Peptides against a protein of PDB entry 4LZF. Designs and how they scored, part 73

Target 1, 155 residues: chain A of PDB entry 4LZF
Amino acid sequence: GGRLVVFPNGTRKELSADGQTVKVMFFNGDVKHTMPDQRVIYYYAEAQTTHITYPDGMEVLQFPNNQTEKHFPDGRKEITFPDQTVKTLHPDGREESVLTDGTIIQLNPDGSKVIQFNTGQREIHTADFKRREYPDGTVKTVYSDGRQETQYPTG

## One batch from the design tools (peptide; made by RFdiffusion4, then SolubleMPNN)

Design b2_p13_6_s3 (from b2_p13_6, 6 letters changed)
Fold by OpenDDE base, seed 2:
Structure b2_p13_6_s3 (fold): chain B 155 residues (1-155), chain A 13 residues (1-13)
Amino acid sequence: as target 1 above (155 residues)
Amino acid sequence: VEVLPDGTVIITF
């Protein structure tokens, strides 16, 4: 069973037999779908964007360019770009990007930056220096005053 | 099929 209601303006409302699924198709092409698990799926026709809201406050946005955004209840946001790069924005201001090649870029609230390359090399940027760490244990540091240091694995 | 005075149509399956 079920029920279909067609309003004078053309909006349609579909109700499942158990009443747990409700689909509203608005006259402008927008769709609101309420599911048994209480998630609500919005489709905005003009923007071609899907917006899913969950009871716990989680939100998922899917854009027509294949970008996806997850908004977590704790304020964290995760953006998957069309190129499949994943960027996480933390409430404390920290940002982390994971590239498709495995490279990880971290931006810290204090302005420092850390890059973990897929080669195993690591680069650290601070107000005072840029440091490159190599897989063999070598560490090269260039300080803001122009001074350079190299630390070798064996001293 | 039920048709309301305002033109709303209700179909029960």
Scores: peptide ipSAE 0.553, ipTM 0.959, DockQ to the pose 0.959
Fold by OpenDDE base, seed 5:
Structure b2_p13_6_s3 (fold): chain B 155 residues (1-155), chain A 13 residues (1-13)
Amino acid sequence: as target 1 above (155 residues)
Amino acid sequence: VEVLPDGTVIITF
């Protein structure tokens, strides 16, 4: 059978019969649950945050505002915001956000930004210019000095 | 049920 240990400080430890499941309920309301698959589930009572760690190094954070963060072993992080926007942070510094309307925003390590609109238009931001690319092939560039240029598909 | 000197309680099912 299982075992329950109640410590003098009020912390409780539950062990399954096979020893593969361990649940520690701390006196402060925190919970640590070790599962047979070696996943460890932390619940922080005051923060109302769940933190899951996996044996491969994956971590998942669930916040009370419904935000979820995944920390991948390769260093990538994926944040799902309450509005269901998904932001991916890559180890090389690149960031990508996918909005619910299908818009994709990419922030590059060099500071440039690319927005792929759901309309098919693309906007590129650099230190020197903002450029809008249209589905018909038209390209409009506004340079940092205020100069504007339009390039038409026909040249 | 086992009760340790420090007050720890151990219940085995």
Scores: peptide ipSAE 0.552, ipTM 0.958, DockQ to the pose 0.933
Fold by OpenDDE base, seed 1:
Structure b2_p13_6_s3 (fold): chain B 155 residues (1-155), chain A 13 residues (1-13)
Amino acid sequence: as target 1 above (155 residues)
Amino acid sequence: VEVLPDGTVIITF
């Protein structure tokens, strides 16, 4: 059998018979659940937010607005927004957003930006130019000095 | 059921 501890402040602690599961229900409505696999599930009652921590350092946050954040041990973060856009923040500073239509937006540490459109077109933004690549191989470049170039697939 | 001096209640199943 398990064990239930009720503290004077109203906090309750439930222990499983094997001692592998512990559930703490705090007086303020928060809940902390320690699982046999050593993950900890914390529910913040006021914020209605769930926070899961894993033994390897992984963390998952689930917010009431349907936003989810994953914090990886290597420092990478993955945010799923309410609109289902997924944004990945890499430790090197690179950011990548994947839109629901398949468009990918990459922000690089050097300040450059790459957009891979769902049409197959690709746009590259740097300090020196903005370039549009088309599926047929055509490439249009507008340089920062105003010069424009078009490269055709036939050369 | 065990009741501690501070009011803590311990129930073992």
Scores: peptide ipSAE 0.554, ipTM 0.959, DockQ to the pose 0.947
Fold by OpenDDE base, seed 3:
Structure b2_p13_6_s3 (fold): chain B 155 residues (1-155), chain A 13 residues (1-13)
Amino acid sequence: as target 1 above (155 residues)
Amino acid sequence: VEVLPDGTVIITF
């Protein structure tokens, strides 16, 4: 059978009969739950945050504002914001945000930015220019010095 | 139910 241990400080420890599940309810309201699959679920009462750690090094944070963060073993991070925007942080420094409308924003380590709009338009930002590419083949470039160029599909 | 001298309570099911 299972076992419940109640310590003098108020901390409680529940053990399953097989010992594979252990739940510690700390006196401060925090909870640590070790599962048979070796994942550990931490609940921090004051922060109302859940932190799950997996044997492979994966970590998942769930915040009270409905934000979720996944920390992958390779260093990649994936953040789902309350508005359901998903931001991926890559180990090489590249960042990608996918908006709910399908727009994709890429921030590159060199500081350049690429926006793929849901309309099919694409915008490229560099230190030297901003360029807008239209589905019909028109390309408009505004250079940092204020010069503008428009390239039409027919030349 | 077992009660230890320090006040720890152990319940085995």
Scores: peptide ipSAE 0.551, ipTM 0.958, DockQ to the pose 0.920

Design b2_p13_6_s4 (from b2_p13_6, 6 letters changed)
Fold by OpenDDE base, seed 3:
Structure b2_p13_6_s4 (fold): chain B 155 residues (1-155), chain A 13 residues (1-13)
Amino acid sequence: as target 1 above (155 residues)
Amino acid sequence: VIVLPDGTVITEF
């Protein structure tokens, strides 16, 4: 059978009959739940945050503001913001944000930025210029020195 | 139910 242990400090420990499930309810309100699949669920009462750790090293954080963070074993992080924007942080320093309207923003380690708009337009930002590419083939470039160039589809 | 000298309470189910 299962077991319940209540310690003098108020901490409670519940063990399943097979010992595969262990729930510790700490005196401060925190909870640690070890599951049969070896995932561990931490609940931090004061922060109202849930932290799940998996055997493969994956970690998931769930914050009270509805933000979720996934920490992958390879170092990649995926953040889902309350507004449902998804930001991916890659180990090489590249960052990608996907907005709810389908716009994709890429920030590269060299500082360059690429925006793929949901309209099909694309904008490239570098230290030297900002370039706007239109679906019809028109390309507008504004250089850092203020010079502007427009390239038309027909030349 | 077992009550230990330190006040720990153990319940078996």
Scores: peptide ipSAE 0.529, ipTM 0.953, DockQ to the pose 0.910
Fold by OpenDDE base, seed 5:
Structure b2_p13_6_s4 (fold): chain B 155 residues (1-155), chain A 13 residues (1-13)
Amino acid sequence: as target 1 above (155 residues)
Amino acid sequence: VIVLPDGTVITEF
């Protein structure tokens, strides 16, 4: 059968009959739940945060503001914000945000930024210029020195 | 039910 251990400090430990499920309810309200699949679920009572760790190294954090963070074994992190924006941080330093309207914002390790608008326009930001690319092939560039250039599809 | 000297209580089901 199952087992319940109640420690003098108030911490409780519940073990399933097969020993594959272990639930520790700490005196401070924190909970540690070890599952048969080796997933460990931490609940931090004061922070109201859930932290799930997987045997492959994956981690999932769920915050009380409805933000979710996934930490992948390869070093990638994915943050889902309360507004449902999804931000991915790559190990190489690249960051990508997908907004709810379909806009994609990419921050590159070299400091450049690319915005793919839901209108089909694309904007590239570098140290030297901001460039807007239009669906018709027109490209407008504003350089850091204030110079502007328009390139038309016909040349 | 087992009660240890330190007050720990162990229950088997």
Scores: peptide ipSAE 0.527, ipTM 0.953, DockQ to the pose 0.904
Fold by OpenDDE base, seed 1:
Structure b2_p13_6_s4 (fold): chain B 155 residues (1-155), chain A 13 residues (1-13)
Amino acid sequence: as target 1 above (155 residues)
Amino acid sequence: VIVLPDGTVITEF
């Protein structure tokens, strides 16, 4: 059989019969669930936030505004915003945002920026130039010195 | 049901 422990402060601890599941309901409304697979689900009552930790170091945060954050063991973070934009922060400093329309925005550690538009156009921003690549192969470049170049697909 | 001196209550099922 299971076990229920009620502490003087009102905290309750429920243990399953096999001891593999533990549920702690704290006096402040927080809840901690330890599962057989060793993941821990913590609910912060005041913040209405769910925090899941996995044995491999993975963490998942779910906020009341529908934002979700995943913290990977390798240091990568993935944020799903309320508008369903997904932003990935890589350990090397690279950031990638995927918009709902399919547009991808990449911020590179060197400061360069790449936008892959849903139209198939691609825009590259560096310290030296801004370049627009078109699906037909046309490439337009505006250099930092004001020079402009257009390269056509036919050469 | 076990009641500890500090008021903790333990129930076995």
Scores: peptide ipSAE 0.528, ipTM 0.953, DockQ to the pose 0.936
Fold by OpenDDE base, seed 4:
Structure b2_p13_6_s4 (fold): chain B 155 residues (1-155), chain A 13 residues (1-13)
Amino acid sequence: as target 1 above (155 residues)
Amino acid sequence: VIVLPDGTVITEF
């Protein structure tokens, strides 16, 4: 059968019969749960935060404010904010946010910014210009020098 | 139930 170990400090350790599941309930309320699939689930009582670590290096953090963070082995991070916006942080410095309305905001390592609106319009921000692309094919560009250009779908 | 000298208690189920 299983085993329960109660340490003098009040920490409790529960072991399954096969030893594949281990649950440590620390005296401070923290919990460490080692699962047969080798994922480890930490619960930090004071912070009310759950932290799951996977054998492949993946980590998932769940915060009491309903924020979730995924830390991928390649260094990418995916943050789901309480408002359900999802922000992806790439190792190369690129950031992408997907808003609940479907808008996608991309911040590029070179400082440029691309917004894909839920309307189908796209806006590109660079050091040299701000460009708006419309679903009908119209493209409006405002250059940093103040010059404006409109390209029409019909030429 | 096993009680160790340090007060650790081990229960088998």
Scores: peptide ipSAE 0.530, ipTM 0.953, DockQ to the pose 0.958

Design b2_p13_7_s1 (from b2_p13_7, 5 letters changed)
Fold by OpenDDE base, seed 1:
Structure b2_p13_7_s1 (fold): chain B 155 residues (1-155), chain A 13 residues (1-13)
Amino acid sequence: as target 1 above (155 residues)
Amino acid sequence: PPPPPQPVVIEYP
C-alpha cells in the first residue's frame, strides 16, 4: 500500500503504493505534488500561488489575481493577464501583446512598434516615421520632420 | 520551506 510520513514539525508526506505520486503537505500549508509524469506542482498557501515545473524546464505560475505565466525553456515568457491579454516576451527582447479584440502590439528590440489592428490596418512607429497601412493598400507616412507622404494602391 | 526533520513512517496495508 501507500505510505504516510509524519514529521515532528507537522509536515506530512504521502507516497502512493506505486511510488509514482508524492504529496508533501508542509507545516505552513504549502503543498507539493510530484506526479508520475515528473511534473511538480507546488502550492504556496500564504501567497495562494501555484507553481508547476515540468521535466523539460517549462514552468507555469498561477497567481491569485488570475494572472498566469508560462516560462519556456528557451527563455520566452507568456503572460496571460487577468483581462485575458496575452503578452509574450521573447529572449531577443521583442514583446508581443495580443488584446482580446484581436489587436496585436509588437515592440521590437530596435525600439520600433507595430500595431496590427483588428480592422486590418497596420501602424508602424519608428524613430523616423509613423506609418499607417490600410487594407485597400493606401499607406500614409508622417516623418519626424513633419513631412507627410501618401501612397495609393493605384499610383 | 526548510527540509523536514527525520520522519515517522506509517505504511498502509
Scores: peptide ipSAE 0.065, ipTM 0.778, DockQ to the pose 0.467
Fold by OpenDDE base, seed 2:
Structure b2_p13_7_s1 (fold): chain B 155 residues (1-155), chain A 13 residues (1-13)
Amino acid sequence: as target 1 above (155 residues)
Amino acid sequence: PPPPPQPVVIEYP
């Protein structure tokens, strides 16, 4: 069957009969679980944090405040905040936040910002202007010099 | 055991 190894420091190591599963219970309460699919689940007892590492380089972090982070092999990070807002950090520097009400906030590498409101309105912020797009097709632009333009839907 | 990881500290939306 399986094997249990008890170390002098109190750490315990459990090996499955097939050798494919290894569970280490550290003296400090931490637990390391190596699974047959080669993912490693590490639980930090004091921090109450779970860290899962996958063979492809993906990592999942679960924090005691209910924040979850996914670190993708391509460098992308997806953070689910306690309020269930999801923020994605892209390798190119782009950031996207999806609020629980469906609002999407995008920060672009060039410093521009786009807000897609749940109402269907869209707001674009650049160095040169702020632009509001309305569902009816109206577009209002306020330029950095204070000039304003309104484009009306031409029917 | 390794040290626990720290959460990403970013501005909350």
Scores: peptide ipSAE 0.057, ipTM 0.735, DockQ to the pose 0.017
Fold by OpenDDE base, seed 4:
Structure b2_p13_7_s1 (fold): chain B 155 residues (1-155), chain A 13 residues (1-13)
Amino acid sequence: as target 1 above (155 residues)
Amino acid sequence: PPPPPQPVVIEYP
């Protein structure tokens, strides 16, 4: 059968009969589960945070405010905010936020920003200008010096 | 037990 080990400090360790599942209940209320698939589920009682680590290096964090973070082995991080916005941090420094309405906001390592609106419009922010691209091919540019230009699809 | 992780603080869109 299974085994229960009770440590002097009050920590308890439960071992399944097959030894594939280990549950450690720490004296402070934290819980650590080692699963047959070798994932480790750690629950921090005071912080009410769950931390899952996978053997491939994947990590998942679940916070009490309903924020979830996925930390991929390649260094990418995917954050689901409480409002269900999903932000991806790429190893190259690019950040991409997907809003619940389908709008995508990209922050580039060079400081530029691209917004793909759910309407099909696209806005590009650089140090030199803000540019709005419309589905019909119209492009409006506002330069940092206040100058404005409009490019029409047919000239 | 290890210290609990903290949420990543980044710009919220």
Scores: peptide ipSAE 0.057, ipTM 0.732, DockQ to the pose 0.016; fails the geometry check
Fold by OpenDDE base, seed 3:
Structure b2_p13_7_s1 (fold): chain B 155 residues (1-155), chain A 13 residues (1-13)
Amino acid sequence: as target 1 above (155 residues)
Amino acid sequence: PPPPPQPVVIEYP
């Protein structure tokens, strides 16, 4: 059958009969599960945080505020905020946020910003200008020097 | 036990 080991400090270790599942209940209330598929599920009792590590290097964090983070082996991070906004941090420094209304915000490594609104409008921010593109083809540009330019779709 | 991980603290977009 299974095996239970009780340590003097109060930590308990449960081994399944097949040895494929290990559960450690630490003296502080933390729990560590090692599963047959080699994923490790660690629960931090005081922080109420769950940390799952996978054999391929994937990590998942679940925080008590309902934030979830996925840390991919390639260095990419995907953060789901409590409001269900999803932010992706890419290894090249690019950041993309998808809002619940469908708006997409991209921050580029060069400092430029692109917003794709759910209305079909697009806004581009650079060091030199802020540009708004409208679905009808109108483009409005405000330059850093205060100059403004409007381009109309037919003229 | 190891220390608990901390969430990435970033501003909402």
Scores: peptide ipSAE 0.049, ipTM 0.729, DockQ to the pose 0.016

Design b2_p13_7_s2 (from b2_p13_7, 6 letters changed)
Fold by OpenDDE base, seed 2:
Structure b2_p13_7_s2 (fold): chain B 155 residues (1-155), chain A 13 residues (1-13)
Amino acid sequence: as target 1 above (155 residues)
Amino acid sequence: GPPPPQPVVIEYP
């Protein structure tokens, strides 16, 4: 059978019969599960947050507001917000948000911004201009000095 | 051992 260890401070440790599953219930309400696949599941009672760590360095956070975060071994982070927007943070500083309507927003390390609308339109923001690209091939540019240009589709 | 440290919460902008 399994084993139960009770510590003087109130912490409890449950061991499975095969020794492959360990559950620690801390005196403060926190819980730590060590699973046969070597993942470790932490539950933080005060924050009501679950934190899963994998042997390869992958981490998954689940917050009480339904936000989830994936922390990849390469330093990339993927955040799913309560509204189901997904934001990816790259180690180089690039950020990408995918909205529920299919719109994609990219923030680049140089400060430029690209929006790919679900309508097929694209907007590019730089230090020098804002540019709108249309599905028909029309491109409208407004420069920082107030100058405007329109490029029409060829043919 | 003691409980692990609390995770950092990233806020929605």
Scores: peptide ipSAE 0.048, ipTM 0.646, DockQ to the pose 0.021
Fold by OpenDDE base, seed 1:
Structure b2_p13_7_s2 (fold): chain B 155 residues (1-155), chain A 13 residues (1-13)
Amino acid sequence: as target 1 above (155 residues)
Amino acid sequence: GPPPPQPVVIEYP
């Protein structure tokens, strides 16, 4: 059978019969599960936050406000906000936000920004210009010096 | 247990 250990401070430790599962119930209400697949599920009672750690270094945080964060071993982070916007932070500094309406906003390490609208239009912001690309192939560019250009799909 | 992690605060797009 399993084993239960009760510590003087009120912490309890339950071990499964096969020894593959360990559950620690801390005196403060926190709970730590070590699973057969070696993932660790930690619940912080006061913060009502769940923290899962995987053997490969993956981490998942679940907050009471419905925010979820995935921390990948390569340094990438994926944040799902309460409104279900998903923001990915890449190790190279690139950030990508996917809005619920399908709009994608990309912030590049060089400071440029790309917005892919749900309408199919695309807008590119750089130090030198702001460019709008339309589904029909029209491209409108406003340069930092005030010059404007329009490229038509027919050439 | 250890102190709880803090939520990451990131500016909204």
Scores: peptide ipSAE 0.039, ipTM 0.636, DockQ to the pose 0.016
Fold by OpenDDE base, seed 4:
Structure b2_p13_7_s2 (fold): chain B 155 residues (1-155), chain A 13 residues (1-13)
Amino acid sequence: as target 1 above (155 residues)
Amino acid sequence: GPPPPQPVVIEYP
């Protein structure tokens, strides 16, 4: 059968009969599960946070505020915020946020920002200008020097 | 066994 080890400090270790499952219940309330599929599930009692690590290096964090983080082996992170906004952090420094209304915000490593609105409008922010692109083809640019330019779809 | 490692937390903006 299974095996239970009780340590003097109050920590308990449960071993399945086949040895494929290990559950450590730490004295502080933390729990560590090692599963047959080799994923490790950490529960931090004080923080009420679950941290799952997978053999391929994938990690999943679940926070009590309903935030979830996925840490990919390539260094990419995907954060689902409590409001269900999804933010992807890329190893190159690029960040992309998808809002619940469908708006996409991209922060580029060069500091530029692109907003794709759910209306089909796009706004580009650079060091030199802010540009709004409209679905009809109109493009309005406000340059850092205050100059404005409008490009019309017909020329 | 050793306690679990501390998680990395990214705060909501």
Scores: peptide ipSAE 0.048, ipTM 0.643, DockQ to the pose 0.021
Fold by OpenDDE base, seed 5:
Structure b2_p13_7_s2 (fold): chain B 155 residues (1-155), chain A 13 residues (1-13)
Amino acid sequence: as target 1 above (155 residues)
Amino acid sequence: GPPPPQPVVIEYP
């Protein structure tokens, strides 16, 4: 059968009969589950946070405010915010946020920003200008010096 | 012993 070990400090360790599942209930209320698939689930009682680690290096954090973070082995991070916005941080420094209304915001390593609006318009921000691209092909640019240009479709 | 506390980082868009 299973085995229960009780330590003098109040920590308890439960082992399944097959030895594939281990549950440690620490004296401070934290819990550690080691699963048959080698996934390790940490529950931090004070923070009410769950931290799952996978054998391949994947990590998942679940916070009490309903925020979830996935840390991928390749260095990518994916954050799902309480409002269901999803932000991806790439190893190269690029960040992408997908808003619930379909708007996509990209922050590039060079400091530029691209907003793909749900209307089909696109806005590009650089150190030198802000540029708005319209579905009809019109492009409006406002330069940092205040100069403005409008480029009309030529096709 | 118990695992070390995991830092809680809350970010917003």
Scores: peptide ipSAE 0.054, ipTM 0.666, DockQ to the pose 0.020

Design b2_p13_7_s3 (from b2_p13_7, 6 letters changed)
Fold by OpenDDE base, seed 1:
Structure b2_p13_7_s3 (fold): chain B 155 residues (1-155), chain A 13 residues (1-13)
Amino acid sequence: as target 1 above (155 residues)
Amino acid sequence: SPPPPQPVVIEYP
């Protein structure tokens, strides 16, 4: 059979018969659950937050506002906001947001910004210009000095 | 998660 350990402060520790599952119910309402696959599930009662840690270093945070964060072993973070926008933070400083309408917004470490619209249009923002690329191959560029260029598709 | 204290053990059959 399993084993139950009860501590004087009210904390309880349940061990499965096979020893593969351990559940600690802390006196403050927090719960720590160690699973057979070695993932550890923390529940913080006051914050109503779940924190899952995996053997490979992956971490998942689930907040009461329905925000979820994945922390990858390589340092990348993926945040799913309550509105279901997904933002990826890369170790090199690059950020990518995928909106629910399919629009992708990329912020690059050099300060440039790229928007991939759900229409197939793409807009590039740099210190020197703003460029709009159209699905038909047309490209419109507005430079910081006010100069404008339009490049038409070859045919 | 707070630290665990000294235990009372109950073993199930």
Scores: peptide ipSAE 0.052, ipTM 0.745, DockQ to the pose 0.434
Fold by OpenDDE base, seed 2:
Structure b2_p13_7_s3 (fold): chain B 155 residues (1-155), chain A 13 residues (1-13)
Amino acid sequence: as target 1 above (155 residues)
Amino acid sequence: SPPPPQPVVIEYP
Protein backbone atom coordinates (compact mmCIF):
# COMPACT_ATOMS: atom_id res chain seq x y z
CA GLY B 1 0.00 0.00 0.00
CA GLY B 2 0.80 3.68 -0.10
CA ARG B 3 2.14 5.77 2.74
CA LEU B 4 0.58 8.83 4.41
CA VAL B 5 2.75 11.17 6.45
CA VAL B 6 1.11 13.84 8.61
CA PHE B 7 3.30 16.70 9.78
CA PRO B 8 2.78 18.73 12.98
CA ASN B 9 1.75 21.85 11.04
CA GLY B 10 -1.10 19.97 9.32
CA THR B 11 0.70 19.31 6.03
CA ARG B 12 0.11 15.83 4.62
CA LYS B 13 2.30 13.82 2.24
CA GLU B 14 0.95 10.84 0.31
CA LEU B 15 3.34 8.40 -1.35
CA SER B 16 2.07 5.83 -3.83
CA ALA B 17 2.95 2.18 -3.28
CA ASP B 18 5.32 2.23 -6.27
CA GLY B 19 6.90 5.52 -5.11
CA GLN B 20 6.21 7.17 -8.48
CA THR B 21 3.53 9.60 -7.29
CA VAL B 22 3.90 12.10 -4.46
CA LYS B 23 1.07 14.34 -3.27
CA VAL B 24 1.71 17.08 -0.73
CA MET B 25 -1.31 18.82 0.76
CA PHE B 26 -0.04 21.92 2.53
CA PHE B 27 -1.69 23.39 5.61
CA ASN B 28 -2.68 26.50 3.60
CA GLY B 29 -4.67 24.42 1.09
CA ASP B 30 -1.99 24.35 -1.62
CA VAL B 31 -1.43 20.98 -3.32
CA LYS B 32 1.71 19.69 -5.03
CA HIS B 33 1.66 16.55 -7.21
CA THR B 34 4.82 14.95 -8.55
CA MET B 35 3.79 12.52 -11.28
CA PRO B 36 5.49 9.42 -12.76
CA ASP B 37 6.28 11.39 -15.94
CA GLN B 38 8.14 13.92 -13.71
CA ARG B 39 5.71 16.78 -14.28
CA VAL B 40 4.91 18.80 -11.17
CA ILE B 41 1.36 20.07 -10.66
CA TYR B 42 1.07 22.86 -8.10
CA TYR B 43 -2.32 24.21 -7.05
CA TYR B 44 -2.39 27.61 -5.33
CA ALA B 45 -5.46 27.52 -3.10
CA GLU B 46 -5.81 31.27 -2.48
CA ALA B 47 -5.44 32.16 -6.17
CA GLN B 48 -7.26 29.00 -7.34
CA THR B 49 -4.51 28.67 -9.96
CA THR B 50 -2.87 25.50 -11.28
CA HIS B 51 0.79 25.60 -12.36
CA ILE B 52 2.22 22.60 -14.22
CA THR B 53 5.97 22.33 -14.85
CA TYR B 54 7.45 19.75 -17.21
CA PRO B 55 10.99 18.31 -17.22
CA ASP B 56 11.79 19.99 -20.56
CA GLY B 57 11.03 23.44 -19.08
CA MET B 58 7.48 23.76 -20.42
CA GLU B 59 5.05 25.46 -18.03
CA VAL B 60 1.24 25.60 -18.09
CA LEU B 61 -0.85 28.00 -16.02
CA GLN B 62 -4.59 27.60 -15.54
CA PHE B 63 -6.43 30.54 -13.97
CA PRO B 64 -9.89 30.52 -12.34
CA ASN B 65 -11.30 32.81 -15.07
CA ASN B 66 -10.63 30.04 -17.64
CA GLN B 67 -7.49 31.74 -19.01
CA THR B 68 -4.61 29.38 -19.78
CA GLU B 69 -0.96 30.20 -20.49
CA LYS B 70 1.74 28.02 -22.01
CA HIS B 71 5.34 29.09 -21.40
CA PHE B 72 7.67 27.32 -23.81
CA PRO B 73 11.37 26.62 -23.10
CA ASP B 74 12.41 28.92 -25.97
CA GLY B 75 10.71 31.91 -24.27
CA ARG B 76 7.55 31.86 -26.39
CA LYS B 77 4.25 32.32 -24.54
CA GLU B 78 0.80 31.25 -25.72
CA ILE B 79 -2.22 32.75 -23.94
CA THR B 80 -5.74 31.39 -24.43
CA PHE B 81 -8.16 34.01 -23.13
CA PRO B 82 -11.59 33.18 -21.65
CA ASP B 83 -13.23 34.17 -24.97
CA GLN B 84 -10.93 31.60 -26.70
CA THR B 85 -8.76 34.21 -28.42
CA VAL B 86 -5.22 32.85 -28.67
CA LYS B 87 -2.30 35.27 -28.33
CA THR B 88 1.29 34.21 -29.02
CA LEU B 89 4.17 36.28 -27.66
CA HIS B 90 7.51 35.62 -29.36
CA PRO B 91 10.94 36.26 -27.80
CA ASP B 92 11.78 38.77 -30.57
CA GLY B 93 8.81 40.94 -29.52
CA ARG B 94 6.41 39.80 -32.26
CA GLU B 95 2.83 39.20 -31.11
CA GLU B 96 0.09 37.29 -32.92
CA SER B 97 -3.58 37.10 -31.93
CA VAL B 98 -6.02 34.65 -33.50
CA LEU B 99 -9.65 35.58 -32.93
CA THR B 100 -12.49 33.05 -32.83
CA ASP B 101 -13.87 34.39 -36.14
CA GLY B 102 -10.56 33.57 -37.86
CA THR B 103 -9.14 37.11 -37.88
CA ILE B 104 -5.38 37.21 -37.30
CA ILE B 105 -3.68 40.29 -35.81
CA GLN B 106 0.10 40.53 -35.98
CA LEU B 107 2.12 43.16 -34.11
CA ASN B 108 5.72 43.40 -35.30
CA PRO B 109 8.74 44.53 -33.24
CA ASP B 110 9.06 47.69 -35.37
CA GLY B 111 5.54 48.73 -34.33
CA SER B 112 3.86 47.79 -37.62
CA LYS B 113 0.56 45.92 -37.48
CA VAL B 114 -1.03 43.45 -39.91
CA ILE B 115 -4.65 42.35 -39.76
CA GLN B 116 -5.78 39.38 -41.83
CA PHE B 117 -9.57 39.48 -41.85
CA ASN B 118 -11.70 36.36 -42.20
CA THR B 119 -13.16 37.95 -45.38
CA GLY B 120 -9.77 37.72 -47.10
CA GLN B 121 -9.05 41.43 -46.73
CA ARG B 122 -5.72 42.44 -45.24
CA GLU B 123 -4.81 45.70 -43.51
CA ILE B 124 -1.24 46.88 -42.93
CA HIS B 125 -0.39 49.67 -40.48
CA THR B 126 3.02 51.36 -40.52
CA ALA B 127 4.39 54.70 -39.34
CA ASP B 128 3.98 55.97 -42.90
CA PHE B 129 0.65 54.52 -44.07
CA LYS B 130 -2.42 52.35 -43.61
CA ARG B 131 -2.98 49.93 -46.50
CA ARG B 132 -6.05 47.81 -47.23
CA GLU B 133 -5.71 44.85 -49.60
CA TYR B 134 -8.87 43.35 -51.08
CA PRO B 135 -9.43 39.81 -52.42
CA ASP B 136 -9.97 41.14 -55.96
CA GLY B 137 -6.46 42.63 -55.94
CA THR B 138 -7.45 46.23 -55.22
CA VAL B 139 -5.11 48.01 -52.81
CA LYS B 140 -5.98 51.27 -51.04
CA THR B 141 -3.28 53.22 -49.22
CA VAL B 142 -3.72 56.22 -46.93
CA TYR B 143 -0.42 57.89 -46.12
CA SER B 144 0.36 59.77 -42.91
CA ASP B 145 0.41 63.08 -44.82
CA GLY B 146 -3.18 62.50 -45.96
CA ARG B 147 -2.35 61.39 -49.50
CA GLN B 148 -4.41 58.48 -50.82
CA GLU B 149 -3.64 55.94 -53.55
CA THR B 150 -5.74 53.20 -55.09
CA GLN B 151 -4.14 50.42 -57.13
CA TYR B 152 -6.50 48.39 -59.29
CA PRO B 153 -5.88 44.81 -60.40
CA THR B 154 -4.47 44.79 -63.91
CA GLY B 155 -6.29 41.95 -65.72
CA SER A 1 2.94 35.99 -13.81
CA PRO A 2 2.05 33.17 -11.46
CA PRO A 3 1.64 33.99 -7.79
CA PRO A 4 4.69 33.07 -5.75
CA PRO A 5 4.33 29.85 -3.80
CA GLN A 6 3.91 30.35 -0.09
CA PRO A 7 6.91 28.94 1.74
CA VAL A 8 6.10 26.14 4.12
CA VAL A 9 8.34 24.48 6.65
CA ILE A 10 8.06 20.72 6.50
CA GLU A 11 9.04 19.32 9.86
CA TYR A 12 9.71 15.62 9.95
CA PRO A 13 8.47 13.87 13.10
Scores: peptide ipSAE 0.035, ipTM 0.670, DockQ to the pose 0.044
Fold by OpenDDE base, seed 5:
Structure b2_p13_7_s3 (fold): chain B 155 residues (1-155), chain A 13 residues (1-13)
Amino acid sequence: as target 1 above (155 residues)
Amino acid sequence: SPPPPQPVVIEYP
């Protein structure tokens, strides 16, 4: 059968009969499960946080406020906020947020920002200007010096 | 001993 080990500090270790599952119940209430698929599930009792590590390097964090984070082996991170906004952090420094209304916000490594509105309008922010692109092809630019320019669709 | 938790909180966009 299985094996139960009780340590003097109150920590308990349960081993399955096949040796494929290990459950450690720490004296502080934390729990560590090592599963047959080699994933490790940490539960931190005080923080009420679950941390899953996979053999390929993937990590998943689940917080008590319903936020979840995925840390991919390539360095990418994906955060799902409680309101279901999803933010992706790319290894190159690019960030992309997808809002529940369909708006997409992109932060580029050069500091520029692009907002794709659910209306089809697009706004580009740089150090030098804010530019609004309209579905009809009109482009309005407000420069940092206060100058404004409107470009009308051609053709 | 249990490892310490390492939660990460990212700001909203």
Scores: peptide ipSAE 0.039, ipTM 0.651, DockQ to the pose 0.018
Fold by OpenDDE base, seed 3:
Structure b2_p13_7_s3 (fold): chain B 155 residues (1-155), chain A 13 residues (1-13)
Amino acid sequence: as target 1 above (155 residues)
Amino acid sequence: SPPPPQPVVIEYP
């Protein structure tokens, strides 16, 4: 059979019969599960947050506001916001956000920004200009000095 | 036990 250990401070430790599952119920309401697959599941009662650590180094955080964060071993982070926007932070400093409407926003390490709209339009922001590209081939550029250029599609 | 993790504050895009 399993074992139950009760500590004087109120912490309880449950051991499965095979010893592969360990559940610690801390006096403060926190819970730690060690699973047979070596996942460790922390529940923090005060923060109402779940933190899962995997043997490969992956970590998953689940917050009470419905935000979820995945921390990959390679340093990449994926954040799912409560509104279901997904933001990926890459180790090279690049950030990509995918909105629920399909719009993709890319922030590059050099400070430039690219927006791919769900309409097929694309907008490029650099230190020197803001450029809008339209599906019909029209391109509008506004330069930092206020100059504007419009390129029309070749017929 | 480790301290509870805190939510990462990131601006919405």
Scores: peptide ipSAE 0.036, ipTM 0.647, DockQ to the pose 0.017

